Peptides against a protein of PDB entry 3OIQ. Designs and how they scored, part 32

Target 1, 212 residues: chain A of PDB entry 3OIQ
Amino acid sequence: KNRIFVSSSKDFEGYPSKAIVPVQFVALLTSIHLTETKCLLGFSNFERRGDQSQEDQYLIKLKFKDRGSERLARITISLLCQYFDIELPDLDSDSGASPTVILRDIHLERLCFSSCKALYVSKHGNYTLFLEDIKPLDLVSVISTISTKSTNSSKHSSSELISECDLNNSLVDIFNNLIEMNRDEKNRFKFVKLIHYDIELKKFVQDQQKVL

## One batch from the design tools (peptide; aimed at target 1 I20 L59 K61)

Design b1_p19_5 (made by RFdiffusion4)
Pose (drawn by RFdiffusion4):
Structure b1_p19_5 (pose): chain A 183 residues (1-47, 54-90, 99-149, 165-212), chain P 19 residues (1-19)
Amino acid sequence: KNRIFVSSSKDFEGYPSKAIVPVQFVALLTSIHLTETKCLLGFSNFEQEDQYLIKLKFKDRGSERLARITISLLCQYFDIELPDPTVILRDIHLERLCFSSCKALYVSKHGNYTLFLEDIKPLDLVSVISTISTKCDLNNSLVDIFNNLIEMNRDEKNRFKFVKLIHYDIELKKFVQDQQKVL
Amino acid sequence: STQDYDFPDFDPPPFSITL
């Protein structure tokens, strides 16, 4: 195939006014909007706000069930508590860091566009830390995301704080410290 | 930021999760 890797949502400015383009990006899961009619997943690389809004389209009940199971499994994988109806989660990153490698389909018409979900591969935080410490586009994105998350933590006014993560590991405390020295 | 423009007549390929 010819899946195009995107490093930023701003890349979508050069894309066709009407085309179907397979894309891929890396980001943190930041929000979920699940209704009976549609589902939107928000991701961000904090270059610091929501940036990617991925849509799971479904019309009938059969496909709705699949969408619900998909959200259920994704939340369970990240230890996100889910009440299972309109379901809304925001600023997930303030409580949990959820790196994800996502493949999507860019569909545009009249200059407007929507990213439809093709695949989502959650990335273990432990592997993310290891992948950065021992040591391309994926890695560049993981590094840039973590750097921005570091600067957000330094900023006193920003609500993002590592110590406030429900999963604040000793190893996470360690990687963040030894990561600032590089700065 | 990305957009959510409506495509009522378009059927995207199925979506999945990799675990």

Design b1_p19_5_s1 (made by RFdiffusion4, then SolubleMPNN; from b1_p19_5, 7 letters changed)
Fold by OpenDDE base, seed 4:
Structure b1_p19_5_s1 (fold): chain B 212 residues (1-212), chain A 19 residues (1-19)
Amino acid sequence: as target 1 above (212 residues)
Amino acid sequence: MTSDAEFPDFEPPPFSLSL
């Protein structure tokens, strides 16, 4: 089954009211919602959507139906947070209470770029995105990927590989949206408030900001 | 459209983390 690359979460408004569609997108991690009964990850590309929050444009549900899937979800969250250097409350606490984690506004402190494979499942015009795979992306690698104009347009993408073009365009769009948010005095997002704001990110943002 | 719909009759896929 061909996986569809999704550049906007508005694309789902045009999707069938009853379907199962494998999709993939790249976005920033914005929220983590782990409870006793659910595990949700929020992602955004910060596409402007009127007066609505630009967060959680892609709400991804992890399988959370049995002790095995619950454990895998907790481990996955722990490893993602370790990768992005996100402080979690101790998920292994011997307190017989299932750890509840509710993190929001993650993008205000850290740019957590992630490539997500998900299953779009719809019924009666409602949908859920179920996680199939998450790949955290290193920010240096993201900056390098955008900065290197892919002159290698010569790989015939077999119909199973997302175009390197689609990934690059979405990464550029995310940065452009973040630059616009950074320019808005009312927006809470500021590059200089990121914990990992370094000389490389500063230079990249300054160079991108000259083209916009 | 709500993006957190319940599908009781649907078995969600297994998921992986790719580092």
Scores: peptide ipSAE 0.601, ipTM 0.951, DockQ to the pose 0.738
OpenDDE base, seeds 1, 2, 3, 5: peptide ipSAE 0.594, 0.597, 0.594, 0.596; ipTM 0.947, 0.948, 0.947, 0.949

Design b1_p19_5_s2 (made by RFdiffusion4, then SolubleMPNN; from b1_p19_5, 7 letters changed)
Fold by OpenDDE base, seed 2:
Structure b1_p19_5_s2 (fold): chain B 212 residues (1-212), chain A 19 residues (1-19)
Amino acid sequence: as target 1 above (212 residues)
Amino acid sequence: MTSVADFPDFEPPPFSLSL
């Protein structure tokens, strides 16, 4: 089955009440919920949804059924946090209690761009996204990709062509949404409060703000 | 918190991290 690129989590409202659909999206990591019994990742593109919270628009469940999948989930969370420079409490506590990690509002401190492959699974009108793959994206690479409207189609002829256009459009939309949030005095998000706010990100945001 | 639906009869896929 072909993987569907998803630009909005509203697209799932039009999906069948009983289906298994491979999907892909790009979004910011907003939350991590790791307990003894489950692992969830929250993502958002910050698309405006009326007065609802813009966080966790994509809730992704990791397989967490056995010691092997639990270990893989914990390692995956640790490596993602290392990649994004997110401080975790020590997951290796010799205390026989499985460490609990609950992080929220990650986007207020760090822009954690991620490309996610997931299975949309629905039954009785409810759905869950199950993680298949996560790729963290480097912010400098994201900025460069948006800034260089390089129609250099490197024709990687693999039958999983995410349109490079769909990826780039989603990244632009996320930045535009963040710029709007930054302009809103009531919104907690501010670019200047990001731990990694540098001259490059500042310049990029200033240049994007002139087009909006 | 959006309640993620539970599908006890569904076997979730394996997952990977692509660095």
Scores: peptide ipSAE 0.541, ipTM 0.916, DockQ to the pose 0.648
OpenDDE base, seeds 1, 3, 4, 5: peptide ipSAE 0.539, 0.539, 0.537, 0.536; ipTM 0.917, 0.915, 0.916, 0.914

Design b1_p19_5_s3 (made by RFdiffusion4, then SolubleMPNN; from b1_p19_5, 8 letters changed)
Fold by OpenDDE base, seed 3:
Structure b1_p19_5_s3 (fold): chain B 212 residues (1-212), chain A 19 residues (1-19)
Amino acid sequence: as target 1 above (212 residues)
Amino acid sequence: MTSVAEFPDFTPPPFSLSL
């Protein structure tokens, strides 16, 4: 089955009330919810939804049904947090209790860009997104990709071009939404409060702000 | 926390991390 690229989590409001659809999106990691019984990842592109919270627009469930899938989920969260320099509470408690991780508002401290593949599963008008693959994206690579692709249409295969255009457009939209949030005095998000706020990110934001 | 819909008859896919 062809995988659908999703630019907005509102697209799911138009999806069939009973379906299994492979989807892909790019978004910022906003939350991690790992317990003894479940693993959830929250993502957002910060698309404006009126007065609704812009957090967790994509809520992704990991397979968490047996000791093998639970172990894989825990390892996946640890490696994802290691990639983004996210501090986890010490998982090494000799207490035979599986460590609980509840992180929220990750985007206030770190821009954790992620390309996600998921299954949209619906029944009776309700849906869940199940993780198939997560690829963390390096922020410097994201910035360079947005900055350089405005000028060079080099002939790649038509199927790769569509996926790359959709990815780039979504990355630009995320940055535009973050710039709008940064301009709003009431919004908690500020680029200068990011732990990894450097001269390259500062320059990129200043250059994008001149176009908006 | 937004309640995620439960699908008891559904087996979730395996997942991977791509670095």
Scores: peptide ipSAE 0.559, ipTM 0.933, DockQ to the pose 0.592
OpenDDE base, seeds 1, 2, 4, 5: peptide ipSAE 0.559, 0.558, 0.557, 0.558; ipTM 0.933, 0.933, 0.932, 0.934

Design b1_p19_5_s4 (made by RFdiffusion4, then SolubleMPNN; from b1_p19_5, 8 letters changed)
Fold by OpenDDE base, seed 2:
Structure b1_p19_5_s4 (fold): chain B 212 residues (1-212), chain A 19 residues (1-19)
Amino acid sequence: as target 1 above (212 residues)
Amino acid sequence: MTSVAEFPDFEPPPFSLSL
């Protein structure tokens, strides 16, 4: 079955009540929930959904059933946090209690763009997204990709063509949503509060704000 | 706490990190 690119987590409302569908999306990492029994990652595009929280629009469950998958989940979380410069409490505590990590509102301090491959699994109208792959995206690379309207279709004929257009459109939509949140005085999100807020991001946001 | 639906009879896929 071909992998479906998902631009909105509302798309899942139209999905079958009993299915297994490979999906892919790009979103910002918003939460990490690692316990002794589960690992969840929250992501959002910050699409407006009425009065509902714009956080955790995509809840991704990692395989966490045995010591091997638990170890892989912990390593994956550590490496993602290292990539995004997210401070974690030491996951290697020699105290035989598996450390619990609960991070929320990550997007208020860091823009953690991620490309996720997942399995949509549904039964009785409920669904769960299971992680297949996560690729963290560098913010400079995201900004450059949006700024350079990629007119260079390098025809890589692989049958996994998520159109570079779908990825780019979703990245633009995320920035537009963040710009709207930044303009809202009631919204906690502000670009100037990001730890990595630099001259490049400032210029990019100012240039995007003139088009909206 | 956002409740995720549980599928006890489903074997979750392996996952990877692509850096």
Scores: peptide ipSAE 0.585, ipTM 0.937, DockQ to the pose 0.581
OpenDDE base, seeds 1, 3, 4, 5: peptide ipSAE 0.582, 0.580, 0.583, 0.582; ipTM 0.936, 0.936, 0.936, 0.938

Design b1_p19_6 (made by RFdiffusion4)
Pose (drawn by RFdiffusion4):
Structure b1_p19_6 (pose): chain A 183 residues (1-47, 54-90, 99-149, 165-212), chain P 19 residues (1-19)
Amino acid sequence: KNRIFVSSSKDFEGYPSKAIVPVQFVALLTSIHLTETKCLLGFSNFEQEDQYLIKLKFKDRGSERLARITISLLCQYFDIELPDPTVILRDIHLERLCFSSCKALYVSKHGNYTLFLEDIKPLDLVSVISTISTKCDLNNSLVDIFNNLIEMNRDEKNRFKFVKLIHYDIELKKFVQDQQKVL
Amino acid sequence: FDELIEEADENFEETQDLL
């Protein structure tokens, strides 16, 4: 195929006014909006706000069920508590870091566009830390994301704090420290 | 966040027929 890797949402400015373009990006899961009619997943690389809004489209009940199972499994994988109806989660990163490699389909018309979900591969935080420490587009994005998350932690006014993560590991405390030295 | 969802909905209305 010819899937185009995007490093930022701003890349979508050079894309056609009407086209179907397979894309791929890496970011943190930041929000979920699940209704009976639609589902939107928000992601961000904190270059610090929501940036990628990925849609799971479904019309009938059969496809709604699949969308619900998909959200259920994704949340379970990240240890996100889910009440299973309109379901809303925000600023998930303030509580949990959820790196995700996502493949999507860019669909545009009249200059407007929507990113539809083709695949989502959650990335283990332990592997993310290891992948950064031992050591392309994926890695560049993982590094940039973690750097922004570091600067956000330094900023006193920003609500993001590693110590406030429900999964604040000793190893996470260690990687963050040894990561600031590089800065 | 709600503004972004509204904007995504407006975009989706024009793009939904392409799939």

Design b1_p19_6_s1 (made by RFdiffusion4, then SolubleMPNN; from b1_p19_6, 11 letters changed)
Fold by OpenDDE base, seed 5:
Structure b1_p19_6_s1 (fold): chain B 212 residues (1-212), chain A 19 residues (1-19)
Amino acid sequence: as target 1 above (212 residues)
Amino acid sequence: MDKLIEQEEKNEKLTEDLI
């Protein structure tokens, strides 16, 4: 089955009430919820949804039903946190309990761009998104990808063009939404509060702000 | 988060048998 690119988590409102659909999206990591019994990742494009929280628009489940899936979930969280330089609360609690990680509002400190592959699984109109694959994206690579597409209209195959256009449009939309949040005095998000706020990100945001 | 997690736990129990 072909994987569907998803630009909005509202697209799932039109999805079949009983289906298994492979999907792909790009979003910012907003939350991590790892307990003894579950593992969830929150993602967002910060699409405006009225009075709803812009965080956790995509709630992605990691399988957590046996020791193998639990181990894979814990390794996935560890590798994501290592890649994004996310400080995990000290896992060295001297109680032999599995470490609990509850992180929220990750986007307030770090822009954790991620390309996710998931299974949309629905029954009776309820759905779950199961993680199949996650690729963390480097911010410099995201900035370069957005910046270079303003100049190159040239001919690749229609199917690869759609997936690459969809990815870049979603990355642009995320930055536009973050710029709007940064301009809102009521919004907690500010680019200058990001731990990794540098001259490159500053310049990129300033250049995007001239187009909006 | 907490309400979304509770809803997701309900949805999971309904979908876990499919994958």
Scores: peptide ipSAE 0.345, ipTM 0.903, DockQ to the pose 0.846
OpenDDE base, seeds 1, 2, 3, 4: peptide ipSAE 0.338, 0.344, 0.342, 0.343; ipTM 0.902, 0.904, 0.902, 0.903

Design b1_p19_6_s2 (made by RFdiffusion4, then SolubleMPNN; from b1_p19_6, 11 letters changed)
Fold by OpenDDE base, seed 5:
Structure b1_p19_6_s2 (fold): chain B 212 residues (1-212), chain A 19 residues (1-19)
Amino acid sequence: as target 1 above (212 residues)
Amino acid sequence: MDELLKKEEENEKLTEDLI
């Protein structure tokens, strides 16, 4: 089955009430919820949804039903946190309990761009998104990808063009939404509060702000 | 978050048997 690119988590409102659909999206990591019994990742494009929280628009489940899936979930969280330089609360609590990690509002400190592959699984109109694959994206690579596409209209195959255009449009939309949040005095998000706020990100945001 | 997590736990129990 072909994987569907998803630009909005509202697209799932039109999805079949009983289906298994492979999907792909790009979003910012907003939350991590790892307990003894579950593992969830929150993602967002910060699409405006009225009075709804802009965080956790994509709630992605990691399988957590046996020791193998639990181990894979814990390794996935560890590798993501290592990649994004996310400090995990000390896992060295001397109680032999599995470490609990509850991180929220990750986007307030770090822009953790991620390309996710998931299974949309629905029954009776309820759905769950199960993680199949996650690729963390480097911010410099995201900035370069957005900046270079303003100049190159040239001919690749229609199927690869759609997936690459969809990815870049979604990355642009995320930055536009973050710029709007940064301009809102009521919004907690500010680019200058990001731990990794540098001259490159500053320049990129300033250049995007001139187009909006 | 907590209401979304509760709803997701309910959805999970309904969908976990499908994959």
Scores: peptide ipSAE 0.318, ipTM 0.896, DockQ to the pose 0.774
OpenDDE base, seeds 1, 2, 3, 4: peptide ipSAE 0.309, 0.316, 0.313, 0.315; ipTM 0.894, 0.896, 0.894, 0.895

Design b1_p19_6_s3 (made by RFdiffusion4, then SolubleMPNN; from b1_p19_6, 11 letters changed)
Fold by OpenDDE base, seed 4:
Structure b1_p19_6_s3 (fold): chain B 212 residues (1-212), chain A 19 residues (1-19)
Amino acid sequence: as target 1 above (212 residues)
Amino acid sequence: MDKLLEEEEKNEKLTEDLI
């Protein structure tokens, strides 16, 4: 079955009320919710949705129904946090309680670009997005990808039915949305408040701001 | 977030049997 690239989580409003659809999207990690009973990842492309929160537009479930799935979820969270340099509250409480992790507004401190593969699973018009795969994206690689593809229509025949154009367009859209948020004085998001704000990101944002 | 988590938990219970 072909995986569908999703540019907006509004696309799911048009999806079948009873289906299993493999999807893929790229977004920023906005939240982590790990408890004793559930594991959720929030993602956003910061698409404007009127007065709705621009966070958690993609709420992704990790399977958390048995000790094997719980372990996989906890390892996934640990590896993502290690990759993005996200400080988890000390998981080393010698109290045999599984540590609870609730992080919100991650995008205010770190741009955690992630390529997600998920299953859209619907019943009676309600749906859940189950994580199948996650690839964290390096910010330097994201910046380089956006900067280079403005100039080269190089026909790389990659046999993945997901257009490299769809990925790039979504990455550009995310940056454009972040630039708009950064320009809004009422918005909490500011590039200069990112922990990893460097000369490269500064230059890239300044160059993108001239095109908008 | 909290309303989204309640809606998710409801949707999960409805969809978990499908995967």
Scores: peptide ipSAE 0.273, ipTM 0.866, DockQ to the pose 0.862
OpenDDE base, seeds 1, 2, 3, 5: peptide ipSAE 0.269, 0.265, 0.270, 0.271; ipTM 0.865, 0.861, 0.863, 0.864

Design b1_p19_6_s4 (made by RFdiffusion4, then SolubleMPNN; from b1_p19_6, 9 letters changed)
Fold by OpenDDE base, seed 5:
Structure b1_p19_6_s4 (fold): chain B 212 residues (1-212), chain A 19 residues (1-19)
Amino acid sequence: as target 1 above (212 residues)
Amino acid sequence: MDELLEEEEKNEELTEDLI
């Protein structure tokens, strides 16, 4: 089955009430929920949804039903946190209990761009998004990708072009949404509060702000 | 988050048997 690129988590409102659909999206990591019994990742594009929280628009489940899936979930969280330089609360609690990790509002400190592949699985109108694959994206690579597309309209095959255009449009939309959040005095998000706020990100945001 | 987690736990119990 062809994988569908998803630009909005509202697209799932139109999805079949009983289906298995392979999907792909790009979003910012907003939350991590790892307990003894479950593993969830929250993602957002910060699309405006009225008065609803802009966080956790994509709630992605990692399978957590046996020792193999639990181990894979824990390794996935560890590798993501290592990649994004996310400090995990000390896993060295002397209590022999599986470490509990509950991180929220990750986007307030770090822009953790991620390309996710998931299975949309629905029954009776309820759905779950199961993680199939996650690729963390480097922020410099995201900035360069957005910046270079302003100049190259040239012809590649229609199917690969759609996926690359969709990815870049979603990355632009995320930055535009973050710029709007940064301008809102009521919004907690501010670019200057990001731990990795540098001259490159500052310049990129300033250049995008001139187009909006 | 907590209310969304409770809703997603119900959705999970309904969908985990399908994959």
Scores: peptide ipSAE 0.199, ipTM 0.825, DockQ to the pose 0.821
OpenDDE base, seeds 1, 2, 3, 4: peptide ipSAE 0.197, 0.195, 0.195, 0.192; ipTM 0.825, 0.825, 0.822, 0.824

Design b1_p19_7 (made by RFdiffusion4)
Pose (drawn by RFdiffusion4):
Structure b1_p19_7 (pose): chain A 183 residues (1-47, 54-90, 99-149, 165-212), chain P 19 residues (1-19)
Amino acid sequence: KNRIFVSSSKDFEGYPSKAIVPVQFVALLTSIHLTETKCLLGFSNFEQEDQYLIKLKFKDRGSERLARITISLLCQYFDIELPDPTVILRDIHLERLCFSSCKALYVSKHGNYTLFLEDIKPLDLVSVISTISTKCDLNNSLVDIFNNLIEMNRDEKNRFKFVKLIHYDIELKKFVQDQQKVL
Amino acid sequence: SKFEEADENFEETEDLYDE
């Protein structure tokens, strides 16, 4: 195929006014909006706000069930608690870091566009830390994301703090420290 | 809101996606 890797949501400025373009990006899961009619997943690389809004489209009940199971499994994989109806989660990163490699379909018309979900591969934080420490687009994005998360932690006014993560590991405390030295 | 904007964009792109 010819899936185009995007490093930023701003890349979508050069894309056609009407086209179907397979894309791929890496970001943190930041929000979920699940209704009976639609589902939007928000992701961000914190270059610090929501940036990618990925839609799971479904019309009938059969496809709604699949969307629900998909959200359920994604949340379970990240240890996110889910009440299972309109379901809303925000600023997930303030509590949990959820790196994800996502493949999507860019669909545009009249200059407007929507990113539809084709695949989502959650990335283990332990592997993310290891992948950065031992050591391309994926790695560049993982590094940039973590750097921004580091600067957000330094900023006193920003609500993001590693120590406030429900999964604040000793190894996470270690990687963050030894990561600032590079700065 | 960004979600509202995403909804407006979806209205324009739904038929094209279904094709």

Design b1_p19_7_s1 (made by RFdiffusion4, then SolubleMPNN; from b1_p19_7, 11 letters changed)
Fold by OpenDDE base, seed 4:
Structure b1_p19_7_s1 (fold): chain B 212 residues (1-212), chain A 19 residues (1-19)
Amino acid sequence: as target 1 above (212 residues)
Amino acid sequence: SLLEKQEENEKFTEELYEK
């Protein structure tokens, strides 16, 4: 079965009430919920949803039912946090209790772009997204990708075009949404409050703001 | 909460994911 690219988590409202559908999306990591019994990752593209929270639009479950899957989940979290320079509480605390990690609003301090592959699994209209694969995206690479493809309508083959165009469009949409949030005085998100806010990001945001 | 909704959804979907 072909993997479906998802541009909005609203797309799932139209999905079958009983299905298993492989999906892919790109979004910002917004939350991490690691406990003794579960591991969840929250993602958002910050699409406007009326009065609904823009955080955790994609809630992704990691398999967490046995020691092997728990270990894999913990390693996945550690690697993601290492990649994005997210401070975790010391997981190696000599107290044999696996530490609980609850991080929220990650996007307020760091833009953690991630390409996710998941299984949409539904029963009786309820659904869960199970993580299959995650690729962290470097912010510099994201900025460069958006900046270069705005100019190159190059004749690539139809199948590669769709996934790459969809990815780029989603990345642009995320930045546009962040720009709107940054302009809103009531919104907590501000680019200047990002720990990694640099001259390159500043310039990119300023250039994108001129197009909006 | 989103978490509570997720926990409810998981109860129904885990069995399908494991098959």
Scores: peptide ipSAE 0.301, ipTM 0.894, DockQ to the pose 0.857
OpenDDE base, seeds 1, 2, 3, 5: peptide ipSAE 0.298, 0.298, 0.296, 0.297; ipTM 0.893, 0.893, 0.891, 0.893

Design b1_p19_7_s2 (made by RFdiffusion4, then SolubleMPNN; from b1_p19_7, 10 letters changed)
Fold by OpenDDE base, seed 4:
Structure b1_p19_7_s2 (fold): chain B 212 residues (1-212), chain A 19 residues (1-19)
Amino acid sequence: as target 1 above (212 residues)
Amino acid sequence: SLLEKEEENEKYTEDLYEK
């Protein structure tokens, strides 16, 4: 079965009430919930949803049923946090209790772009997104990709075009949403409050703001 | 909460993910 690219988590409202559908999306990591019994990742593209929270639009579950899956989940979290320079509480606490990690609003401090592959699994109209694969995206690479593809849309072959165009469009949409949030005085998100806010990001945001 | 909704959904979907 072909993997479906998802541009909005609203797309799932139209999905079958009983299905298994492989999906892919790109979004910002917004939350991490690691307990003794579960591991969840929250993602958002910050699409406007009326009065609904823009955080955790994609809630992704990691398999967490046995020691093997728990270990894999913990390693996945550690690697993601290492990649994005997210400070975790010391997981090596000598107290044999696996530390609980609950991080929220990650996007307020760091833009953690991630390409996710998941299984949409539904029953009786309820659904869960199970993580299959995650690829962290480097912010510099994201910025460069958006900046270069605005000019080169004409030459690629039809099948590779769709997934790459969809990815780029979603990345642009995320930045546009962040720019709108940054302009809103009531919104907590501000680019200047990002720990990694540099001259390159500043310039990119300023250039994108001129197009909006 | 989103978490409570997920926990509810999980009860229905876990059996399908393991198959």
Scores: peptide ipSAE 0.242, ipTM 0.869, DockQ to the pose 0.832
OpenDDE base, seeds 1, 2, 3, 5: peptide ipSAE 0.237, 0.236, 0.233, 0.237; ipTM 0.868, 0.868, 0.865, 0.868; seed 3 fails the geometry check

Design b1_p19_7_s3 (made by RFdiffusion4, then SolubleMPNN; from b1_p19_7, 9 letters changed)
Fold by OpenDDE base, seed 4:
Structure b1_p19_7_s3 (fold): chain B 212 residues (1-212), chain A 19 residues (1-19)
Amino acid sequence: as target 1 above (212 residues)
Amino acid sequence: SLLEKEEENEKYTEDLYEE
């Protein structure tokens, strides 16, 4: 089955009430929930949803049923946090209890762009997104990709075009949403509060703000 | 909460993910 690119988590409202659909999206990591019994990742593209929270628009479950899957989930979290320079509480606490990690509003401190592959699994109109694969995206690479493709839309072949255009469009949409949030005085998100806020990001945001 | 909704959804979908 072909993997479906998802630009909005609202797309799932139109999905079958009983299905297994491989999906892909790009979003910002917003939350991590690792307990003794479950592992969840929250993602958002910050699409406006009226009065609904913009955080955790994509709630992704990691398999967490046995020691093998639990270990894989913990390693996945550790690697993601290492990649994004997210401080985890010391997982090596000598107390044989696996530490609980609950991080929220990650996007307020770090822009953690991620390309996710998941299985949409539905029954009786309820659905869960199970993580199949995650690729963290480097912010510099994201900025460069957006900056370069605004000019080169004319030459690529039809099938590779769709997924790459969809990815780029979603990345642009995320930045546009963040710019709107940054302009809103009531919104907690501010680019200048990002730990990794540098001259390159500043310049990119300023240039994007001129187009909006 | 989103978490409560996920825990509810999980009860219905977990079996289908193992198949």
Scores: peptide ipSAE 0.200, ipTM 0.853, DockQ to the pose 0.851
OpenDDE base, seeds 1, 2, 3, 5: peptide ipSAE 0.198, 0.197, 0.196, 0.200; ipTM 0.853, 0.852, 0.851, 0.854

